# Designs tried in a protein design run: peptides against a protein of PDB entry 7BBL. Part 52

Target 1, 86 residues: chain A of PDB entry 7BBL
Amino acid sequence: IAQESLESQEQRARAALRERYLRSLLAMVGHQVSFTLHEGVRVAAHFGATDLDVANFYVSQLQTPIGVQAEALLRCSDIISYTFKP

## One batch from the design tools (peptide; made by RFdiffusion4, then SolubleMPNN)

Design b2_p14_7_s1 (from b2_p14_7, 6 letters changed)
Fold by OpenDDE base, seed 3:
Structure b2_p14_7_s1 (fold): chain B 86 residues (1-86), chain A 14 residues (1-14)
Amino acid sequence: as target 1 above (86 residues)
Amino acid sequence: MSLEEFVAALQAQL
């Protein structure tokens, strides 16, 4: 059995991580998601959609430290992590 | 940036 090259193994690992990320986006549709942002800010919102390049999160009922926004756009670069109940 | 500045910048996106 020819041993797969290290480069090929790394490529498969990156592809698997990308797939898991995309599946998480599908799983959070319609759910309230807790987002951890920079500077210790945490917000909660219902996930609506993301754009084609996955640069932005379109959310509703965004609960922020200074009030609630009915509709909002979160940049992916502002988000450190997120959690939700499937 | 301060926390206040970050929150303000976030709100400016909306």
Scores: peptide ipSAE 0.039, ipTM 0.593, DockQ to the pose 0.029
Fold by OpenDDE base, seed 4:
Structure b2_p14_7_s1 (fold): chain B 86 residues (1-86), chain A 14 residues (1-14)
Amino acid sequence: as target 1 above (86 residues)
Amino acid sequence: MSLEEFVAALQAQL
């Protein structure tokens, strides 16, 4: 039985994480998502779309500590994590 | 940066 190389294992792990991420984006469409941002800031918004190339989240009804934005763009670099109910 | 500064920066880019 050929032992899978460490490099191959890492590649499979990356592929699995990427697939999981993409599936989460698909499942997120049309749902309200809670985003955790830096400095403990939390916002909620309806997911619209993602630009994978520039790593942006296009959202609507963004609820922030300072008010609600009808439409907004969240940079992935500002996002620590997100959660939603399918 | 403080939380207040972060929120202000967030507001500026919204």
Scores: peptide ipSAE 0.037, ipTM 0.592, DockQ to the pose 0.027
Fold by OpenDDE base, seed 5:
Structure b2_p14_7_s1 (fold): chain B 86 residues (1-86), chain A 14 residues (1-14)
Amino acid sequence: as target 1 above (86 residues)
Amino acid sequence: MSLEEFVAALQAQL
């Protein structure tokens, strides 16, 4: 059987990563999430919602090094990674 | 940018 083209392999990989991302969003609902931001900043917040297309995170009780924000919007471009316990 | 500048910029958009 001919090997799948590189392009097809990349497409499947992107699809799998997108699915994993979406599943993580579903699992994150109602949980406190630890976000790693640029410049070594770490914050914790409760996940509220996201804009799936823009990947903005709408969060509450954002704990930052300089205080707590009741509600906040985290842009995907600001986020390096996040972790949570489902 | 510095950590302080980043945090300030982040907070400004919250």
Scores: peptide ipSAE 0.039, ipTM 0.595, DockQ to the pose 0.029
Fold by OpenDDE base, seed 2:
Structure b2_p14_7_s1 (fold): chain B 86 residues (1-86), chain A 14 residues (1-14)
Amino acid sequence: as target 1 above (86 residues)
Amino acid sequence: MSLEEFVAALQAQL
């Protein structure tokens, strides 16, 4: 059995993480998601879609500490983590 | 930046 190279192992790991991410997006559709942003800011919103090329989250009913936005665009760079119940 | 500054900046782009 040929030993897989380190590079190949890393490639598989990245692919697996990407697949898990994409599956999580599918599971999020129509659900309220809790997002943790920088500086400890937490928001909740209904997930709509993502822009895979720009890495944006299209959300609705965004509940922020300063008010509610009916529709909004969250940049992935602003998001530290998210959680939801599928 | 402060939390308030961050939230204000976020709000400006929402």
Scores: peptide ipSAE 0.038, ipTM 0.593, DockQ to the pose 0.028

Design b2_p14_7_s2 (from b2_p14_7, 6 letters changed)
Fold by OpenDDE base, seed 4:
Structure b2_p14_7_s2 (fold): chain B 86 residues (1-86), chain A 14 residues (1-14)
Amino acid sequence: as target 1 above (86 residues)
Amino acid sequence: MSLEEFVARLQAEL
């Protein structure tokens, strides 16, 4: 049995993570999501859509420490993590 | 295209 190379194993792992990420985006649609941003900032917003190519999240009712923004664009680079209930 | 369609396309490339 040919052992799969380490490189092939890493490729499968990356593919699995990518798939899980994409599935999470689908599950997120229409839900309130809690985002953790840099410097420990946490916000909540309703997920609308994402532009995966431009790396933007389009959200509504963004609850921030300084107030609520009706419509907002979150850059993926600003997001450390997110959680939601499916 | 919808997000669903886009995700489906990306998943096909994995």
Scores: peptide ipSAE 0.023, ipTM 0.496, DockQ to the pose 0.304
Fold by OpenDDE base, seed 1:
Structure b2_p14_7_s2 (fold): chain B 86 residues (1-86), chain A 14 residues (1-14)
Amino acid sequence: as target 1 above (86 residues)
Amino acid sequence: MSLEEFVARLQAEL
């Protein structure tokens, strides 16, 4: 039995994680999401859409420590984690 | 394509 290469295992793991990520985006639609950003900053916003290629989140009612923005763009590179209730 | 369509395509390739 040819042992699956470590590289092949890593590729499969990355593919599985990407699928789970994309499924989470679908589950976010219409829901308020809590985002954890760098420096301990936390924001909440309603998920609208994403540009999968550029990795941007288009959100509404963005609640930040300094105020609320009706519509905003969040860069995925700024996001450490997020939580939501489907 | 929509996000849903993209996810469906990705899933089919996994």
Scores: peptide ipSAE 0.023, ipTM 0.498, DockQ to the pose 0.228
Fold by OpenDDE base, seed 5:
Structure b2_p14_7_s2 (fold): chain B 86 residues (1-86), chain A 14 residues (1-14)
Amino acid sequence: as target 1 above (86 residues)
Amino acid sequence: MSLEEFVARLQAEL
């Protein structure tokens, strides 16, 4: 039994994580999502779309500590985590 | 290309 190389194992792991991530994006379309941003800031917004490279999140009805923004762009680098109910 | 289309294409390559 040819042992899978370490590199092949890492590639498989990355592929699995990427697929799961993309599936989560599909699942959240149109739903309200809670985003955790830097400095402990939490916001809620309806997920609209992402770029194909998943660099940006296009959201609507962004609830922020200072008010609601109808349309907004969240950079992935600004997002620590997100949660939603499927 | 939609996100759905992109994911489907990616899955076919995995």
Scores: peptide ipSAE 0.025, ipTM 0.500, DockQ to the pose 0.250
Fold by OpenDDE base, seed 2:
Structure b2_p14_7_s2 (fold): chain B 86 residues (1-86), chain A 14 residues (1-14)
Amino acid sequence: as target 1 above (86 residues)
Amino acid sequence: MSLEEFVARLQAEL
């Protein structure tokens, strides 16, 4: 019975997290998503698409305290977390 | 705009 190495366990964990992330992106298409950004800033927008190469979120109807922006781009690196109701 | 610029703009209006 070969014991799985620590490296193999870490690889499986990374793969599982990546799969969950990708599934969440598919599930949020067309839904309003709440994004938490740095400095406690929270915005809501409809998810359009992601660019996995550039790591950007393309969103519509971005709601901010100063108004609604019809189209916007959010860098994934600037997003701490997101939530949505499927 | 940068995130810093965006956050600064939002904070100025709050």
Scores: peptide ipSAE 0.022, ipTM 0.406, DockQ to the pose 0.025

Design b2_p14_7_s3 (from b2_p14_7, 8 letters changed)
Fold by OpenDDE base, seed 4:
Structure b2_p14_7_s3 (fold): chain B 86 residues (1-86), chain A 14 residues (1-14)
Amino acid sequence: as target 1 above (86 residues)
Amino acid sequence: MSLEEFVARLQELL
């Protein structure tokens, strides 16, 4: 049994994680998502879209500590985590 | 980009 190389195993693991991430983006469509940002800031918004490289989240009804923004752009680099109810 | 276009693009990446 040719053992799969470590490199090929890592590549498969990365691919699986990427697929899981992309599926989560599909699943959040039309849902309110809670985003955790840096410095413990938490916001909630309705997911609209991302750009092709998933660098940004385009959201609506962004609830922030200082008020609600009808439309907003969240940079993925600013997001630590997100949760939503399916 | 519309929601439909967004979903289509994500599906292409899967």
Scores: peptide ipSAE 0.021, ipTM 0.435, DockQ to the pose 0.657
Fold by OpenDDE base, seed 1:
Structure b2_p14_7_s3 (fold): chain B 86 residues (1-86), chain A 14 residues (1-14)
Amino acid sequence: as target 1 above (86 residues)
Amino acid sequence: MSLEEFVARLQELL
């Protein structure tokens, strides 16, 4: 049995994480999501969609410390983590 | 980046 290379194992691990991430995006569509941003900022919004490269999150009813935005764009690079109830 | 600067940048994106 040919031992799988370390590189192949890492590739499979990255692919599995990517698949799990994409499935989470599908599961959160239409749900309210809590986003943790930099500097301890937390916002809540209804998830709409992402673009193809997952660079941006299109959201609605964004609750921020400064008010509610009906529609907004969150950059993925600004997001540390998110949680939601399916 | 300060919290204030981050919030200001976020506002510019909305």
Scores: peptide ipSAE 0.020, ipTM 0.416, DockQ to the pose 0.028
Fold by OpenDDE base, seed 3:
Structure b2_p14_7_s3 (fold): chain B 86 residues (1-86), chain A 14 residues (1-14)
Amino acid sequence: as target 1 above (86 residues)
Amino acid sequence: MSLEEFVARLQELL
């Protein structure tokens, strides 16, 4: 049995994580999502769409400490984590 | 911090 190279194993692991990420985006459509941002800032919004090339989140009804924004753009690089209930 | 403060901080890092 030819042992798979370490590089090939790492490539498969990265591909699996990417697939899980993409599936999560499909699952959150139309749901309220809680986003954790830097320095403990947390916001909630309805997921609209993503730009996969630019890695932006287009959201609606963004709940912030200063009020609700009807529409907003969140950069993926600003997001530490997100949670939602399917 | 407020969202405004957070956004301002991010803009300073860009």
Scores: peptide ipSAE 0.022, ipTM 0.411, DockQ to the pose 0.029
Fold by OpenDDE base, seed 2:
Structure b2_p14_7_s3 (fold): chain B 86 residues (1-86), chain A 14 residues (1-14)
Amino acid sequence: as target 1 above (86 residues)
Amino acid sequence: MSLEEFVARLQELL
């Protein structure tokens, strides 16, 4: 049995993570999502869409510590994690 | 960066 190279194993792992991420985005549509941002900031918003190339989340009813924004963009680089119930 | 600086940066994006 030819062992897969380390590079091939890493490639499969990255592909699996990407697929799981994309599936999570599909599952988020229309749901409220809780986002953890830097410095312990937490926000909640309804997921609208994402730009996969620009790495932005398009959200509505963004509840932040400083107020509510009807529509907003969240940069992926500002997000540490998110949770939601499908 | 401080939390205050981060919030200020976030406000610029909203």
Scores: peptide ipSAE 0.019, ipTM 0.411, DockQ to the pose 0.028

Design b2_p14_7_s4 (from b2_p14_7, 8 letters changed)
Fold by OpenDDE base, seed 5:
Structure b2_p14_7_s4 (fold): chain B 86 residues (1-86), chain A 14 residues (1-14)
Amino acid sequence: as target 1 above (86 residues)
Amino acid sequence: MSEAEFVARLQALL
């Protein structure tokens, strides 16, 4: 049995994670999403769209500790995690 | 980065 190389295994794992990520983006369209940001900040917003290459999140009704913003842009570099109900 | 600095950066994105 030819064992798959470590590099091939890592590539497959990355591909699987990327697919899962993209599917999550499709699933969150039109839903309210809870975002965990840096420094323990949590916000909720309705998901609008992403820039898939730049990995920006275009959201609406962003609820923050300092108020609500009608429209906002969240960068992936600012997001630790997100959750939503499909 | 402080929470205040992070919030300020977030605001700058909005």
Scores: peptide ipSAE 0.021, ipTM 0.509, DockQ to the pose 0.030
Fold by OpenDDE base, seed 2:
Structure b2_p14_7_s4 (fold): chain B 86 residues (1-86), chain A 14 residues (1-14)
Amino acid sequence: as target 1 above (86 residues)
Amino acid sequence: MSEAEFVARLQALL
């Protein structure tokens, strides 16, 4: 039985993680999401949409330490992690 | 990037 190459195994693992990420984005729609940003900053917002090509999150009711923004754009590069209740 | 610089960038999004 030919063993799958290490490269092929890594490719499958990356594909599985990407699928899980995309499914999480679909599940976020219309829900409040907690985002962990750099330097320990945490914000909460209602998820509207994401642009995968531009790497942006379009959100509403963004709760920040300095106030609430009705609509805002979060860059994916600023986000460390997120959590939400489906 | 410092915490102050990060907060300043966050403020620019508001």
Scores: peptide ipSAE 0.020, ipTM 0.493, DockQ to the pose 0.028
Fold by OpenDDE base, seed 4:
Structure b2_p14_7_s4 (fold): chain B 86 residues (1-86), chain A 14 residues (1-14)
Amino acid sequence: as target 1 above (86 residues)
Amino acid sequence: MSEAEFVARLQALL
């Protein structure tokens, strides 16, 4: 039985995580998403689209502790996690 | 970065 190399295992793991991520992006379209940002900041917004290459989230009705923004851009680097109801 | 600094940065992005 050929043992899968460690590199191949890591590659499969990365691919699985990427697939899960992409599926989540598709699933959240049109839904309100709760984003956890740094320093305990939480925001909610309707997901519009993402720019996968630029790593940006295009959202609407962004509810933040400092106000509501009708349309906004969230940088993926600012996001720790997100949740939504499918 | 403090929470206040992060909020200020966030505000600058909105």
Scores: peptide ipSAE 0.019, ipTM 0.490, DockQ to the pose 0.028
Fold by OpenDDE base, seed 1:
Structure b2_p14_7_s4 (fold): chain B 86 residues (1-86), chain A 14 residues (1-14)
Amino acid sequence: as target 1 above (86 residues)
Amino acid sequence: MSEAEFVARLQALL
């Protein structure tokens, strides 16, 4: 049995992570999502859509510590993590 | 940067 190369194993791992990410986006549609941002900021919003390449998050009813935004754009670079109930 | 400043910058991008 030819042992899979380290490079092939890493490529498979990256592909699996990307697939899991994309599936999470699909599952997120229509749900309220809690986003963890930098500097300890947490926001909640209803997920609308994302740009596949840039991964901008188009959200509604964005709850922030200062107030609620009806519509908002969250940049992927500002997001540390997110959670939601499928 | 404070939390308030970060949120304000986020809101300014909307």
Scores: peptide ipSAE 0.021, ipTM 0.535, DockQ to the pose 0.029

Design b2_p14_8_s2 (from b2_p14_8, 8 letters changed)
Fold by OpenDDE base, seed 5:
Structure b2_p14_8_s2 (fold): chain B 86 residues (1-86), chain A 14 residues (1-14)
Amino acid sequence: as target 1 above (86 residues)
Amino acid sequence: MSLEEFVARLQALL
């Protein structure tokens, strides 16, 4: 039994995580998503699109603690986590 | 980073 190399195992793990991420993006389309940001900030917005290379989130009706923004860009680096009902 | 500074950076991206 050829033991899969550590590198091959890491490649499979990365591929599985990427697939799950992409599936989550597809499931988010048109839904309101709750984002957890840094410093304990939580916002809700409708998911529009993403830049798959830079992982920018293009959202609408962004509900923030200081008001509602009609259109907004959220960078992946600003997002800790997100949740939604599919 | 302060909460105010973070919110200001977010606002600059809106």
Scores: peptide ipSAE 0.022, ipTM 0.426, DockQ to the pose 0.030
Fold by OpenDDE base, seed 4:
Structure b2_p14_8_s2 (fold): chain B 86 residues (1-86), chain A 14 residues (1-14)
Amino acid sequence: as target 1 above (86 residues)
Amino acid sequence: MSLEEFVARLQALL
């Protein structure tokens, strides 16, 4: 049994993470998502859509520390993590 | 980036 190279294992791990990410996006649709942003900022919003090429989250009812935004755009580069209940 | 600058940047996108 040829041992899979470390590089091949890393590639599979990256592919699995990417698939999990994409599946999470599908599962988010219509649900409230809690986002952890930089500097300890946390927001909650209803997920609308994402642009896979631009890496943005289009959200509604964004609850921020300073108020609620009806519609908003979150850049993926500003997001550390997110959680939601499907 | 300060917290205030980060929040201001987010606000500018909303």
Scores: peptide ipSAE 0.022, ipTM 0.428, DockQ to the pose 0.029
Fold by OpenDDE base, seed 1:
Formats: sequence, structure tokens, C-alpha cells
Structure b2_p14_8_s2 (fold): chain B 86 residues (1-86), chain A 14 residues (1-14)
Amino acid sequence: as target 1 above (86 residues)
Amino acid sequence: MSLEEFVARLQALL
């Protein structure tokens, strides 16, 4: 049994994580999502769409500690994690 | 970066 190289294992792991991420985006459509941002900031918003190339989240009804925004753009680089109920 | 500075940058994006 040829032992799979470490590089091949890492490539498969990256592919699996990417697929899970994309499936999560599809499952988020039309749902309210809770986002955890840097510095302990938490926001909630309805998921609209993403720009997969630029890695932005287009959201509506963004609830922040300082107010609500009807429509907004969240950069993926600002997001640590998110949770939602499908 | 402080929490206040981060929130201010978030506000500037809205």
C-alpha cells in the first residue's frame, strides 16, 4: 500500500474544508446568521450573497452593538466564525 | 487595536 504523501493528505483536507464552506453558504441563504468578529464583537444579519472572488458577505438587517443597518458588506477577513440554524 | 477603534472602523464600512 503506497503511503499517501503528507502533501496529498493536506490537499484532500483543504478540498474537503472548501466544500464544507461552500455548502454552508448555500444553507445560509435567507437565514439569520450570528457572526463573531475580532475584539469580541458579535453581529447578526440575514445572509444575501457572497462574492467568492473578493470574499465578501452581502447581508441585510445587520444588527451591531451601535445600531441596525438595512444592507451591508462584511469582509471575510473580519469574520472569525459564524453560526446559524438551517 | 481597541474594541472602540474596531467598532468605529465597522461603522465606517456601513
Scores: peptide ipSAE 0.021, ipTM 0.424, DockQ to the pose 0.028
Fold by OpenDDE base, seed 3:
Structure b2_p14_8_s2 (fold): chain B 86 residues (1-86), chain A 14 residues (1-14)
Amino acid sequence: as target 1 above (86 residues)
Amino acid sequence: MSLEEFVARLQALL
């Protein structure tokens, strides 16, 4: 039984995480999502789309402490986590 | 306004 190399195992793990991420994006389309940003900032918005090349989230009805922004762009690098009800 | 500036402003209001 050829033991799979450690590098091959890591590659499969990365691929599985990437697939899970992409599936989560598809599942959140049109739903309200709670985003956790840096420094404990939390916002809620409806998910529209992602730009996979630029790593951006296009959202609508962004709820902020100062009001609702109709449309906004969130960079993936600024998002720590998100939750939604599918 | 950059997103960083936006986040910083939000943080200041929370």
Scores: peptide ipSAE 0.019, ipTM 0.441, DockQ to the pose 0.028

Design b2_p14_8_s3 (from b2_p14_8, 7 letters changed)
Fold by OpenDDE base, seed 2:
Structure b2_p14_8_s3 (fold): chain B 86 residues (1-86), chain A 14 residues (1-14)
Amino acid sequence: as target 1 above (86 residues)
Amino acid sequence: MSLEEFVARLLAEL
């Protein structure tokens, strides 16, 4: 049987993960999202927008351990994981 | 462009 190269398999896997990520961004719109950051920091915020390179998350009503920030920018590199209810 | 339009373009490239 013909088998895909390892490189092709990895490419498909990366594409699938990227698609899942992008679809999650769409699903975030209008919802509060819980973010897990480094050092065990957890915050919640409403998703607003992202940059063209999806490097930053523009959020509102950011709930942090030290209070609520009306508007904020979260760096994608600072985010370990997130969860929300679509 | 809207986020939806942006994401749609990115998805089209996958």
Scores: peptide ipSAE 0.094, ipTM 0.723, DockQ to the pose 0.329
Fold by OpenDDE base, seed 3:
Structure b2_p14_8_s3 (fold): chain B 86 residues (1-86), chain A 14 residues (1-14)
Amino acid sequence: as target 1 above (86 residues)
Amino acid sequence: MSLEEFVARLLAEL
């Protein structure tokens, strides 16, 4: 019987993770999201949109340790994880 | 295009 190569299996796994990520972006639109950043910093903000490469998050009502910003840009590379209530 | 349309396009290519 023909078996799928390891390379093909890894490709499908990466595609599945990418799909889950993209669907999570749609689910968080308009909701308050809790972001965990480097050095233990945690912030909360409403998700607005991403750029063309989905490399940056444009958010509103960003709650930081030193105050609230009406609008802000979060680089995806600075985000360790995020959670929200859909 | 909107984020929704953009993501829909990306999902269609998977």
Scores: peptide ipSAE 0.088, ipTM 0.718, DockQ to the pose 0.332
Fold by OpenDDE base, seed 5:
Structure b2_p14_8_s3 (fold): chain B 86 residues (1-86), chain A 14 residues (1-14)
Amino acid sequence: as target 1 above (86 residues)
Amino acid sequence: MSLEEFVARLLAEL
């Protein structure tokens, strides 16, 4: 029985995670998304776009603890998690 | 290019 190498298994795992991530981006388009940021900050915004390397989220109607920002940029590195209802 | 088209192309590369 030819066993898949560890490297091949890791590659498949990374590919699966990447696919799930990309599909989630498609699913969130036009929806309000709840973002959890560092220091326990939670915000809600409508997803608009991302850049080519998916390093930034361009959002609208960003609801923050101190008010609403019409347009905003969220760096992916600042986002711990996000959730939305498709 | 739309986000949908972009993501579709990325998915095709996986």
Scores: peptide ipSAE 0.089, ipTM 0.721, DockQ to the pose 0.331
Fold by OpenDDE base, seed 1:
Structure b2_p14_8_s3 (fold): chain B 86 residues (1-86), chain A 14 residues (1-14)
Amino acid sequence: as target 1 above (86 residues)
Amino acid sequence: MSLEEFVARLLAEL
């Protein structure tokens, strides 16, 4: 039995996480999503779309501690986690 | 393309 290499295991793990992430994007469409950003900043917004490399979130009704923006761009690198109710 | 189509394409490339 050829043991799968550590590299191959990591590749499969990354692929699984990526798939789960992408499916979560579909699941959040039309729902308000709560985003946790760095330094304890929390915002809520409706998910609209991402760019082709999934580097940015295009959102609407972004509720921030200082106000609401009708439309906004959130960089994925700024997001630590998010939650939503499907 | 729709988000669904876009995500489907990304998933197909995994």
Scores: peptide ipSAE 0.086, ipTM 0.714, DockQ to the pose 0.336

Design b2_p14_8_s4 (from b2_p14_8, 8 letters changed)
Fold by OpenDDE base, seed 5:
Structure b2_p14_8_s4 (fold): chain B 86 residues (1-86), chain A 14 residues (1-14)
Amino acid sequence: as target 1 above (86 residues)
Amino acid sequence: MSLEEFVAQLLAQL
């Protein structure tokens, strides 16, 4: 049995993570999501959509420390993590 | 296209 190359293993790992991420997006639709941003900022918002390259999150009812923003755009680069209940 | 459809297409490419 030929052992899978390191590169192939890494590719499978990346693919698995990507799949998990994409499936999380599907599960996120219409739900309130807690986002952890840089500098310890935590916000909650309802997920609306992403753009075609999944670089941005379009959200509604963004709860921030200083108030609620009805509609907002969160860049993926600004997001450290997110959690939600499917 | 819906997000669901878009993501389904991406998943099909994996």
Scores: peptide ipSAE 0.079, ipTM 0.703, DockQ to the pose 0.354
Fold by OpenDDE base, seed 1:
Structure b2_p14_8_s4 (fold): chain B 86 residues (1-86), chain A 14 residues (1-14)
Amino acid sequence: as target 1 above (86 residues)
Amino acid sequence: MSLEEFVAQLLAQL
């Protein structure tokens, strides 16, 4: 039995994580999402859309420590984690 | 396209 290479195992693991991520985007629709950003900043917003390479989050009702933005853009690179109630 | 359609296309590329 040919043992699957470590590289192949890692590739499958990355694909599985990517799929889980993409499915989470669908699950976020219509819900307020809590985002943890760098430097301990936390915000909440409704997910609207993303660009083709999923580099940016287009959100609405962004609640920040300094106020609320009706429409806003969050870069994925700024986000450490997020949680939501499906 | 809808978000669903967009995500479906991305998933198809995995």
Scores: peptide ipSAE 0.077, ipTM 0.702, DockQ to the pose 0.335
Fold by OpenDDE base, seed 3:
Structure b2_p14_8_s4 (fold): chain B 86 residues (1-86), chain A 14 residues (1-14)
Amino acid sequence: as target 1 above (86 residues)
Amino acid sequence: MSLEEFVAQLLAQL
């Protein structure tokens, strides 16, 4: 049995993770999402859109420790993790 | 395009 190369296996694993991520973006539309940021900061917001390279999250009703912002932009690099109820 | 259409295109490239 010709075994798939290690490089090919890693490529498939990366593709599977990418697919899972993209599907999570679709799933969070219309839901309040809890974002964990650096330094233990947590915020909640409704997901609106992302840009072409999925580098930024455009959100609404952003609840922060100092108040609520109607519209905001979160950079993906600032986000450690997110959770939501589908 | 809509987010749904955009994500669908990305998924089709996998």
Scores: peptide ipSAE 0.075, ipTM 0.701, DockQ to the pose 0.339
Fold by OpenDDE base, seed 2:
Structure b2_p14_8_s4 (fold): chain B 86 residues (1-86), chain A 14 residues (1-14)
Amino acid sequence: as target 1 above (86 residues)
Amino acid sequence: MSLEEFVAQLLAQL
């Protein structure tokens, strides 16, 4: 059995991670999500939508250390991690 | 387009 190339293995790994990410977006709809941002900032919000590049998170009821924003845009690059209960 | 439809299209490209 020919061993799969390292490049092919990496490609499959990236695809699997991307799929998991995309499915997580579906799973978070309708739930409050906790986001960890840079500088230790933590916020919570309801996920609404994303753009075609999945570069931005359109959220509602964004709870920040300084108050609540009814609607907001979070850049994906500003997000270190997120967690939610499906 | 719903998010579900959008994600489905992205998943189809993987």
Scores: peptide ipSAE 0.081, ipTM 0.701, DockQ to the pose 0.341

